# Peptides against a protein of PDB entry 6B9H: the designs that were tried, part 23

Target 1, 151 residues: chain A of PDB entry 6B9H
Amino acid sequence: AELCESLLTWIQTFNVDAPCQTVEDLTNGVVMAQVLQKIDPAYFDENWLNRIKTEVGDNWRLKISNLKKILKGILDYNHEILGQQINDFTLPDVNLIGEHSDAAELGRMLQLILGCAVNCEQKQEYIQAIMMMEESVQHVVMTAIQELMSK

## One batch from the design tools (peptide; aimed at target 1 Q138)

Design b2_p19_2_s2 (made by RFdiffusion4, then SolubleMPNN; from b2_p19_2, 12 letters changed)
Fold by OpenDDE base, seed 1:
Structure b2_p19_2_s2 (fold): chain B 151 residues (1-151), chain A 19 residues (1-19)
Amino acid sequence: as target 1 above (151 residues)
Amino acid sequence: SEALRQQTQQFFQDLLAQS
């Protein structure tokens, strides 16, 4: 999916420790958890990160478990820190991500993380970084942000 | 295409102005 591919490119700019080259690499949630920690290490601290299982392999049940925790963390962050600035009416189906590597649903998950980045304390830095990306990626990201901020 | 590029750039400039 176009959304997933563009946001995967964006996720890669974080240079996390976990492999993040393919859609499959993101399905266990480890990359996403590490990205969230970079976005706000005070909230997504080491104690939070330690709840995410790192060695899940192809176990889709463990993937889904991780993804559920991450989604919960994002939603809690939105409510407790961001002041509900992102729309969560179209929550990603983490079952499809974990079990089938569904790119469309993964894109929706990454979109929520994008919402965290463009609303966090360092939002100016993340927005400026996006403005330095390829034009096609910027356009997709713009559309994704507009969708998140819509009523 | 140029119009779209300008529109996108303006969007992020506006977003920065809100920060």
Scores: peptide ipSAE 0.690, ipTM 0.944, DockQ to the pose 0.904
OpenDDE base, seeds 2, 3, 4, 5: peptide ipSAE 0.688, 0.685, 0.686, 0.688; ipTM 0.943, 0.943, 0.943, 0.943; seed 4 fails the geometry check

Design b2_p19_2_s3 (made by RFdiffusion4, then SolubleMPNN; from b2_p19_2, 11 letters changed)
Fold by OpenDDE base, seed 1:
Structure b2_p19_2_s3 (fold): chain B 151 residues (1-151), chain A 19 residues (1-19)
Amino acid sequence: as target 1 above (151 residues)
Amino acid sequence: SEKKRKETLEFFKQLLEQA
């Protein structure tokens, strides 16, 4: 999926510790959790991060469990910190991500994380970083932000 | 393509103004 491919490229700019080269690498939620911690370490602190299981392997049940926690964290962050600036009515299907590595649903998950980045305290830095990316990626990211903030 | 590039750039510039 075009959305997932572009947002995977964006996620890679965070240089997290976990492997993040493929769609499959993101399905356990570990990369996403580490990215969220970089976005707002005061909210997504060590206590929050420790709830995300590492060393998941191919266990899709554990993947889904992690993804559910991450999704809840994003939604809570949007409500408690960002002031409901993200349209979360269309939620990603974490079951399809965990069990089938569904790129389309993963793209929607990464889109929510994008929303966190462009609305957080350091939004200026993240927006400027996006403006330095490949033109085709920027266009997809723009569309994703527009969809996310539309009511 | 040039129009899309300008549109994208303008979008992020406006987004920065809101930041």
Scores: peptide ipSAE 0.665, ipTM 0.937, DockQ to the pose 0.918
OpenDDE base, seeds 2, 3, 4, 5: peptide ipSAE 0.663, 0.663, 0.662, 0.663; ipTM 0.937, 0.936, 0.935, 0.936

Design b2_p19_2_s4 (made by RFdiffusion4, then SolubleMPNN; from b2_p19_2, 9 letters changed)
Fold by OpenDDE base, seed 1:
Structure b2_p19_2_s4 (fold): chain B 151 residues (1-151), chain A 19 residues (1-19)
Amino acid sequence: as target 1 above (151 residues)
Amino acid sequence: MEELRRETREFFERLLAEA
């Protein structure tokens, strides 16, 4: 999926500790959790991050458990910190991500994280970083932001 | 392609101005 591939490229700019080269690398949620901590370490603090299991392997049940926690964290962050600026009526199916590495659903999850970045306190820095990416990636990211912020 | 690039650039410039 084009959305997933472009947002994977964007996720890679965060230089997190966990491997993040493939769609499969993201299915356990560890990379996403580390990215969220970078976006807002005061909210996604160590206590929050410690609830995400890091040694998951191919256990799809553990993947889904992590992904559910991450999705809840994103939604709570949107309500409590961002002032509900993200349109979340279409939520990703974390079961499909965990069980089947579904790229389309993973793209939706990464899109929510993108929403956090472009609405957080350091939104200026993240927007500027996006503007330095490949033009084709920027276009996909633009579309993704428009979908999230549309009324 | 040039028009697409322009539209994308202008989008982020506006988004940045609102930040």
Scores: peptide ipSAE 0.688, ipTM 0.942, DockQ to the pose 0.860
OpenDDE base, seeds 2, 3, 4, 5: peptide ipSAE 0.685, 0.684, 0.686, 0.685; ipTM 0.941, 0.941, 0.942, 0.942

Design b2_p19_3 (made by RFdiffusion4)
Pose (drawn by RFdiffusion4):
Structure b2_p19_3 (pose): chain A 151 residues (1-151), chain P 19 residues (1-19)
Amino acid sequence: as target 1 above (151 residues)
Amino acid sequence: SEQLEEIMEKLQESVETQK
């Protein structure tokens, strides 16, 4: 905890198309998919994004379907591009995210996305950008990076 | 790892500069 909201501020720095003001705004997976495209458009390309349904509303089943596709993409990216540098022993429970808007599980998904950003080809720029954020957010990001980079 | 140490040092130096 204290992970989800700090990482929400970090997500907001991407200025993606979908709304990203609240925890609920993240539960359908669209903001997360758009952020991944910004992190690595060569991997999270348009063909990949097209698989993420928009206009999900309160349909938690579709939220889960989207989130499973997002997590599948992150895990594949970790394996195929990042050489398993992101710790994936504990997977976020996307069913809880969809069924209960569980912010803690959402925080874990957002940590995986942070892991993608700090290990991608543009990791220098993403780290430099974090260094400009509020100290409180940087400290939480630091803790999250320590966890996700440890073995 | 060396990468993690470098990230943590840069972030800590940034926090200290901001103080």

Design b2_p19_3_s1 (made by RFdiffusion4, then SolubleMPNN; from b2_p19_3, 12 letters changed)
Fold by OpenDDE base, seed 2:
Structure b2_p19_3_s1 (fold): chain B 151 residues (1-151), chain A 19 residues (1-19)
Amino acid sequence: as target 1 above (151 residues)
Amino acid sequence: SSELQEILQQLQAAIEAKR
């Protein structure tokens, strides 16, 4: 999916330790967790990150477990820290992500992470980073932001 | 928020400027 592909490119700009070259690389949630920690290390602290299992391999049950924790973290962060600036539209199906590497559903999760970035304390820095990206990616990312913030 | 709306406008302007 175009959304997932563009947001994967965006995720890669965080330069996290975990591999993040393919959709499959993101399905265990480790990259997403590390990105969230970079966005707000005070909220997504080491204790939170340690709840995400890093060595899951192809175990889709463990992937889903991680993804559920991450989704909960994102939603809690939106309500507790961001002041509910992100609309609660259709939530990603983490089962499809973990079991089938569903790119469309993964795109929805990455979109929520994008919402965290553009509403966090360092939002201006992330916006500037987006402005440095390739134009086609910028357009998709901007559209994704608009969708999150639209009432 | 109004701040984010301004950010989106800046993004839009920047994208259009590159075209």
Scores: peptide ipSAE 0.175, ipTM 0.771, DockQ to the pose 0.705
OpenDDE base, seeds 1, 3, 4, 5: peptide ipSAE 0.129, 0.114, 0.119, 0.121; ipTM 0.724, 0.719, 0.718, 0.720

Design b2_p19_3_s2 (made by RFdiffusion4, then SolubleMPNN; from b2_p19_3, 11 letters changed)
Fold by OpenDDE base, seed 4:
Structure b2_p19_3_s2 (fold): chain B 151 residues (1-151), chain A 19 residues (1-19)
Amino acid sequence: as target 1 above (151 residues)
Amino acid sequence: SSELQAILEQLQQAIEAQR
């Protein structure tokens, strides 16, 4: 999906330790967790990160478990820290991500992380980074942000 | 929010600047 591919490109700008070159690389949630920690290390602290299992392999049940924790973290962050600046949104189906590497649902997940980035303490830094990305990616990111605020 | 709107405007301006 276009959303997933563009946001994968965006995710890669974080330069996290975990491999993040493919959609499959994101399905275990480790990259996403590390990105969230970069976004707000005070909230997504080491204790939070330690709840995400890193040795997952191809175990889709473990992937889903991680993804559920990450999704919960995002939702809690939106509620507790961001003050619900992101409107009610269709939640990604983490089962489809973990079991089938569903790109559309993964795109939704990354979109929520995008929402965290553009509302966090360092939002301007992330906005500036987005502004330096390729035009087509910028367009998708902008559209994704619009969707987050309009629903 | 006003902040999100500003973000969108900034992104839009950036996109236009690249054209």
Scores: peptide ipSAE 0.172, ipTM 0.768, DockQ to the pose 0.839
OpenDDE base, seeds 1, 2, 3, 5: peptide ipSAE 0.157, 0.133, 0.096, 0.101; ipTM 0.759, 0.746, 0.711, 0.715; seed 3 fails the geometry check

Design b2_p19_3_s3 (made by RFdiffusion4, then SolubleMPNN; from b2_p19_3, 11 letters changed)
Fold by OpenDDE base, seed 5:
Structure b2_p19_3_s3 (fold): chain B 151 residues (1-151), chain A 19 residues (1-19)
Amino acid sequence: as target 1 above (151 residues)
Amino acid sequence: SAELEEILKKLEEAIRKKR
């Protein structure tokens, strides 16, 4: 999916420690957890990150478990820190991500992380980084942001 | 958020200028 591929490119700008070159690399949630820690290390601290299993391999049950924790973290962050500035119009199906590597659902998950970035304390810095990306990617990311902020 | 709307507007303008 176009959304997933563009947001994968965006995720790669964070330069996290975990491999993040393919869609499959994101399905275990480790990259997403590390990105969230970079977005707000005070909220997504080491204690939170340590709850994410790093050695999951092809175990889809462990992937789903990680993804559920991450989704909960995002939703709690939106409520407790961001004040519900973005809509949860359609939540991603983490079962489809973990078991089938569904790109469309993964795109929705990454879009929620994008929402965290553009609403966090360092929102200006993340927007500036987006402005430096390839135009085609910028367009998709911008549209994704607009969708999150639309009532 | 008014702040985010302003940021988004700047982003849109920047993208337009690159075209």
Scores: peptide ipSAE 0.155, ipTM 0.756, DockQ to the pose 0.653
OpenDDE base, seeds 1, 2, 3, 4: peptide ipSAE 0.096, 0.152, 0.087, 0.089; ipTM 0.702, 0.755, 0.695, 0.694; seed 1 fails the geometry check

Design b2_p19_3_s4 (made by RFdiffusion4, then SolubleMPNN; from b2_p19_3, 7 letters changed)
Fold by OpenDDE base, seed 2:
Structure b2_p19_3_s4 (fold): chain B 151 residues (1-151), chain A 19 residues (1-19)
Amino acid sequence: as target 1 above (151 residues)
Amino acid sequence: SSELEEILKKLQESIEKKK
């Protein structure tokens, strides 16, 4: 999926500790959690991060558990901090991500994280970083942002 | 491209307007 691939590239710019080279690397949620912590460490603090199990391996049940926590965190963040600025649309199916590494659903998950980044306190810095990305990736990311922010 | 950068800039401004 083009969305997932572009957002994977975007996620890689965060240079988190967890491996993030492939779609499969993102399916356990650890990278996502670490990215969210970078976006807003006061909200996604160490206590929150510690609820995400590491070293999940291929256990898709544990992946799904992590992903559910992350999705809840994103939604709560959007409500409590961002003021529901992200457009209401179909949420990612974390079961498909965890069990089948579904790239399309993963893309939607990453899109929500993108929404957090472009609406957080450091929104300008993240937008500037996007402006420095490869043009084809920029276009996809920009479109994804526009979709999130559309009324 | 400069055009894309300008679009992203406008997008940023729109987002900032929404806080």
Scores: peptide ipSAE 0.085, ipTM 0.678, DockQ to the pose 0.100
OpenDDE base, seeds 1, 3, 4, 5: peptide ipSAE 0.082, 0.078, 0.075, 0.067; ipTM 0.674, 0.672, 0.669, 0.680

Design b2_p19_4 (made by RFdiffusion4)
Pose (drawn by RFdiffusion4):
Structure b2_p19_4 (pose): chain A 151 residues (1-151), chain P 19 residues (1-19)
Amino acid sequence: as target 1 above (151 residues)
Amino acid sequence: TEAEEKRAETKTFFENLLE
């Protein structure tokens, strides 16, 4: 905990199209998919993004379907591009995200996305950007990176 | 003093992450 909200501030720095003001705004997977496209558009391309349904509303089943596709993409990216540098021993429970808007599980998903950003080809720029954020956010990001880079 | 040490540690972490 203290992971979800700090990482929400980090997510907000991407200024993606979908709303990203609340924890609930992240539960349908659209913001996360748009952030992944910004992190690596050569991998999380338009064909990939097209699989993420928009206008989900309160349909938790579709939220879960979207989130499974997002997690599948992150794990594939970790394996195929990042050489398994992101620790994926504990997967976020996307069913709890969809059924209960579980912020803790959402924090874990956002930690995986942070992992993508700090290990991608543009990791220098993403790290430099984090260094400009509020100190409280940086400290939480530091802890999250330490966890996700450890073996 | 503790806040200064925490800021220095966090800052050093991100400098090292850039290497």

Design b2_p19_4_s1 (made by RFdiffusion4, then SolubleMPNN; from b2_p19_4, 11 letters changed)
Fold by OpenDDE base, seed 4:
Structure b2_p19_4_s1 (fold): chain B 151 residues (1-151), chain A 19 residues (1-19)
Amino acid sequence: as target 1 above (151 residues)
Amino acid sequence: SAREERLRETREFFLELLK
C-alpha cells in the first residue's frame, strides 16, 4: 500500500534502535513504540515503553497485544495531550497487522503516529523534516494529514 | 513536470501548516 510504504520511509527518519526496513519489522510494534517515545518522551516514557514486549518473534498474539497497547497510547495521547485534534473515526485493525502483516492497516496505524508528530510540541521540526523528503512521500503524507484533521 | 507540480502543491500545504 502506498500509504504504508511512504510512512515506512517517514518512520525510518527517526533512526530508532529496532530494525525498521520492512513492513514485517513494524508488525510487532517495537519500532512504533520507540518512535512515539521520540515524539514525546515525557508521555511515552520508559514506564510506558516497558509495557511493550521486545522479544516477540513471529508470535502474532504478542504482536497484537503490543499493537493494542500502542493504539491505546496514541488515542490517550490524542485525548490527554493533543486535545483530540486527530480524527479517529477510522481505527486500524491491529489483528490484521499482527496476524497477517496487513500493509493497509499498518499504514493506518502509522498515520495515527504521523498525527502525533505533526501536533506534538516539536511539530514544527517534524513538518520541516517532512518537507525535505521525496515529493511522492510528501504527497502521501499530506493526504494522510488532511484525512486526520478533516471534520 | 508532474514531480515539480506535486512538490509545489505539498510545499504550499506544509508552509500553510507551519503558520
Scores: peptide ipSAE 0.685, ipTM 0.947, DockQ to the pose 0.862
OpenDDE base, seeds 1, 2, 3, 5: peptide ipSAE 0.684, 0.683, 0.680, 0.677; ipTM 0.946, 0.946, 0.945, 0.944

Design b2_p19_4_s2 (made by RFdiffusion4, then SolubleMPNN; from b2_p19_4, 11 letters changed)
Fold by OpenDDE base, seed 1:
Structure b2_p19_4_s2 (fold): chain B 151 residues (1-151), chain A 19 residues (1-19)
Amino acid sequence: as target 1 above (151 residues)
Amino acid sequence: SERERRRKEVRQFFLELLK
C-alpha cells in the first residue's frame, strides 16, 4: 500500500537498531516500539520497551502480542500526554499485521505513530524532518495527518 | 503546473502545522 510504503520510508529515518527495510521487518512491532521510544523516551521508557519481545521470529502469536502492547501504548500516550482522542473504529487490525503482514493495516499502525511524532514535545523537529523528505512521501504523510486530524 | 501546485500545497500544510 502507498501509505505503508511512504511511512516505512519515514520510519527508516529514525535509524533504530532493529531491521526496518521491509513490511515484514515491522510486523513484530520491535521497530515501532523503538521508534516510539525515540519520540518520547520519558513515556516509552526502558521499562515499557522491555515488555516487547525482541526474539519473535515467525511466531505470529508473539507478533500480535507485541502489536497489542504497542497499540495500547499509543492510545494511552494520546490520552495521557497528547490529550487527543483516537477513533477506535479506525484502529488497525493487529491480527492481520501479525499473521498476514497486511500492509494496509500496518500503514494504519504507522499512521498512529506519525500522529504521536507530529504532536509530541519534539514535534517541530519531526515536522521539519518530514519536510526534508521526497515530495511524494511528504504528500502521503500530509494526507495521513489530515485523516488523523479529521477523526 | 500540477506538480508545482501540489508541492506548494504540501509545503504550506507543513508550515501551518509548525505554527
Scores: peptide ipSAE 0.718, ipTM 0.955, DockQ to the pose 0.936
OpenDDE base, seeds 2, 3, 4, 5: peptide ipSAE 0.714, 0.714, 0.716, 0.715; ipTM 0.954, 0.954, 0.955, 0.954

Design b2_p19_4_s3 (made by RFdiffusion4, then SolubleMPNN; from b2_p19_4, 9 letters changed)
Fold by OpenDDE base, seed 4:
Structure b2_p19_4_s3 (fold): chain B 151 residues (1-151), chain A 19 residues (1-19)
Amino acid sequence: as target 1 above (151 residues)
Amino acid sequence: SEEERRRAEVRAFFEQLLQ
């Protein structure tokens, strides 16, 4: 999926500690949680991050559990901090991500994280970083933001 | 060209987003 591939490339710019080279690497939610902490460490603090299990392996039930926590965190952050600037009527299916590594649904999850980045306190820096990426990636990111912000 | 137009649209979008 083009959305997932481009946003995976974007996620890699965060240089988190967890492996983040493949779609499969993201399915346990650990990378996404670490990215969110970088976006807003005051909100996604160490206590929040510690709720995400890191010893998941191939256990899709644990993956789904992590992903549900992350999705809730994103939605709460959007409501409490960002002022509900993103759409939340079409949510990613975390079951498909955890059990089947569904790239399309993973793309939707990463899209929500993108929404956090382009609306957070350091949004200027994240936008400028995106502008330095490959043109094809920038275009996909643009369309993803447009979709997220559309009503 | 179409490619140049596309790049310009992307650039304009993010520049507007920075406002």
Scores: peptide ipSAE 0.694, ipTM 0.947, DockQ to the pose 0.980
OpenDDE base, seeds 1, 2, 3, 5: peptide ipSAE 0.693, 0.692, 0.691, 0.692; ipTM 0.947, 0.947, 0.946, 0.947

Design b2_p19_4_s4 (made by RFdiffusion4, then SolubleMPNN; from b2_p19_4, 13 letters changed)
Fold by OpenDDE base, seed 4:
Structure b2_p19_4_s4 (fold): chain B 151 residues (1-151), chain A 19 residues (1-19)
Amino acid sequence: as target 1 above (151 residues)
Amino acid sequence: SSAQQRAEEVRQFFLDLLQ
């Protein structure tokens, strides 16, 4: 999916420790958790990160468990820190991500993370970084942000 | 061109977002 591919490219700019080359690399949630920690390490601290299982392998149940925790973290962050600036009406189906590596649903998950980045304390820096990406990626990101901020 | 127009729209969007 275009959304997933563009946001995967965006995710790669974070230079996290976990492999993040493919859609499959993201399905266990470890990359996403590490990205969230970079976005706001005070909120997504080590205690939070330690709840994410790193040695998941192909266990789709563990993937889903991680993804559920990450989604909850994002939603809680939105409510507690961001002031509900993200429209969470349509949430990603983490079951499809964990069990089937569904790129469309993964894209929606990454979109929520994008929402965290463009609303966090260092939002200006993340926006500026996005502006350095390829125009085609920027366009997808723009659309994704617009969708998140719409009422 | 349409491509240039699109690129400018995107650029302006993020510039506005930086306000």
Scores: peptide ipSAE 0.695, ipTM 0.946, DockQ to the pose 0.978
OpenDDE base, seeds 1, 2, 3, 5: peptide ipSAE 0.692, 0.691, 0.690, 0.690; ipTM 0.945, 0.944, 0.944, 0.944

Design b2_p19_5 (made by RFdiffusion4)
Pose (drawn by RFdiffusion4):
Structure b2_p19_5 (pose): chain A 151 residues (1-151), chain P 19 residues (1-19)
Amino acid sequence: as target 1 above (151 residues)
Amino acid sequence: SEEERDSILTQLEESMESM
């Protein structure tokens, strides 16, 4: 905890098309997919994004379907591009995110996305950008990175 | 990998101390 909201501030720095003001705004997976495209458009391309349904509303089943696709993408990216540098021993429970808007599990998903950003080809720029954020957010990001880069 | 992680953590700690 203290992970979800700090990482929400970090997500907000991407200024993606979908709304990203609240925890609930992240539960359908659209913001996360758009952020991943910004992180690595060569991997999370348009063909990949097209698989993420928009206009999900309160349909938690579709939220879960979207989140499974996002998590599948992140794990594949970790394996195929990042050489397994992101710790994936504990997967976020996307069912809890969809069924209960579980912010803790959402925080874990956002930590995986942060892992993508700090290990991608543009990791220097993403790290430099974090260094401009509020100290409280940087400290939480630091803890999250330490966890996700440890073995 | 450990050196890269520690480098990132040190940079973030130094950035927070400079504020």

Design b2_p19_5_s1 (made by RFdiffusion4, then SolubleMPNN; from b2_p19_5, 12 letters changed)
Fold by OpenDDE base, seed 2:
Structure b2_p19_5_s1 (fold): chain B 151 residues (1-151), chain A 19 residues (1-19)
Amino acid sequence: as target 1 above (151 residues)
Amino acid sequence: SEKETQEIIDKLQEAIASK
């Protein structure tokens, strides 16, 4: 999916420790958790990150478990810190991500993380980073932001 | 705030459109 591909490129700009080259690399949630920690290390602190299993291999049950924790974290962050600035009408199906590596659903989850970035304390820095990305990626990312903030 | 974020988005959109 175009959304997933563009947001994967965006995720790669965070330079996290976990491998993040493919859709499959993101399905265990480890990259996403590390990205969230970079976005707001006070909220997504080390204690929170330690709840995410790092060595899950191909165990889709463990992947789903991680993804559920991450999704909950994102939603809680939106309510507690961001003040309901992200529209969570359409939530990603983490079961499809964990079990089938569904790119469309993964794209929706990465979109929620994008929402965290553009509404966090360092939002201007992340917006500037987006402005330096390849134009086609910028377009997709901007469209994704608009969708998140539309009511 | 939502207003601040929207302002940033508007500026970003304008910048992208002008490329």
Scores: peptide ipSAE 0.096, ipTM 0.715, DockQ to the pose 0.565
OpenDDE base, seeds 1, 3, 4, 5: peptide ipSAE 0.077, 0.082, 0.078, 0.077; ipTM 0.692, 0.699, 0.694, 0.696; seed 1 fails the geometry check

Design b2_p19_5_s2 (made by RFdiffusion4, then SolubleMPNN; from b2_p19_5, 13 letters changed)
Fold by OpenDDE base, seed 3:
Structure b2_p19_5_s2 (fold): chain B 151 residues (1-151), chain A 19 residues (1-19)
Amino acid sequence: as target 1 above (151 residues)
Amino acid sequence: SEQERQAIIEKLQQAIAAK
């Protein structure tokens, strides 16, 4: 999906340790967890990150387990830290991500992470970085932000 | 169009600045 591919490009700008070249690379949640830690290391601290299993392989059950933890973390972060700046949104189906590498649902997951970035303490830096992205990618990312913040 | 894209960027900048 266009959303997933553009947000994958955005995710790659974080330069995390885990492989993040393909959609499949993101399905175990490890990259997403590392990105969240960069966004807010005080909240998504080392103890939180250590709850995410890194050696998952092709085990879709373990992928789903990780993804559920990450989704909960995002929702809790929105409630506890961001003051629920992101509107009531359709949640991604982590089962489809973990079991089938569903790009559309993965795109929704990455969109929630995008929401964290553009509402966190360093939101201005992330917005500025997005504004300098390649036009086609920037358009998708900005549209995704607009969707998150629209009433 | 480029004009529409710029308008979206400005709108989002305003929304973020308001928070």
Scores: peptide ipSAE 0.099, ipTM 0.734, DockQ to the pose 0.108
OpenDDE base, seeds 1, 2, 4, 5: peptide ipSAE 0.056, 0.057, 0.099, 0.065; ipTM 0.684, 0.683, 0.739, 0.695; seed 4 fails the geometry check

Design b2_p19_5_s3 (made by RFdiffusion4, then SolubleMPNN; from b2_p19_5, 11 letters changed)
Fold by OpenDDE base, seed 1:
Structure b2_p19_5_s3 (fold): chain B 151 residues (1-151), chain A 19 residues (1-19)
Amino acid sequence: as target 1 above (151 residues)
Amino acid sequence: SEEERNAIIQKLQEAIAAK
């Protein structure tokens, strides 16, 4: 999906330790967790990150377990810290991400993380970074943000 | 186009500011 590919490019700008070159690399949730820690290390601290299993391999059940924890973390962060600034919309199906590497559902998950970045304490820094991205990718990312913010 | 990108950026800024 176009959304997933553009947001993968955005995710790569975080330079996390985990491999993040392909859609498949994101399906275990490790990259997502590391990105969230960079966004807000006080909330997504080491204790939170340690709940995410890093050696998952191709075990889709473990992937889903990680993804569920990450989704919960995002939703809790939006409620507790961001004051629900991100509009409610269709939540990603983490089962499809973990078992089938579904790009559309993965795109929805990454969009939620994008929402965290553009509403966190460092929101202006992340917004500026997005405005400096390659135009075709930037267009998709900005459209995704508009969807999150539109009432 | 550059104009289209600027329009999107403007709408984005307005949407963020409205929250």
Scores: peptide ipSAE 0.107, ipTM 0.732, DockQ to the pose 0.103
OpenDDE base, seeds 2, 3, 4, 5: peptide ipSAE 0.055, 0.044, 0.096, 0.062; ipTM 0.678, 0.671, 0.723, 0.693

Design b2_p19_5_s4 (made by RFdiffusion4, then SolubleMPNN; from b2_p19_5, 14 letters changed)
Fold by OpenDDE base, seed 4:
Structure b2_p19_5_s4 (fold): chain B 151 residues (1-151), chain A 19 residues (1-19)
Amino acid sequence: as target 1 above (151 residues)
Amino acid sequence: SDAETQAIVQQLQDAIAAK
């Protein structure tokens, strides 16, 4: 999926510790959690991050468990910190991500993280970083932002 | 195009700044 591919490229700009080269690398949620911590370390603090199981391997049940926690974190962050600046959006099916590495659903998950970045305290820095991305990736990313924020 | 993409970025920046 074009959305997933572009957002994977975007995720890679965070230079997190966990491997993040492939779609499969993202399915356990560890990269996502580390990215969220970079976005807002006060909210997604070490205590929150410690709830995400590392070294899950190919255990799709553990992946889904992690992804559910991450999705909840994103939704809570949007409600509690971002003040519902992201409109009601179709939630990703984390079961499909964890069990089948579904790129379309993963794209939706990453899109929610993108929403966190462009609405957080350092939103302008993230927007400027997006402005420096390759044109094709930039277009997809900006379109994804519009989908989240348009009334 | 680059111009169109940058215009979208600017629009989003403006919208975010207005919130």
Scores: peptide ipSAE 0.090, ipTM 0.721, DockQ to the pose 0.105
OpenDDE base, seeds 1, 2, 3, 5: peptide ipSAE 0.063, 0.067, 0.062, 0.065; ipTM 0.688, 0.689, 0.689, 0.686

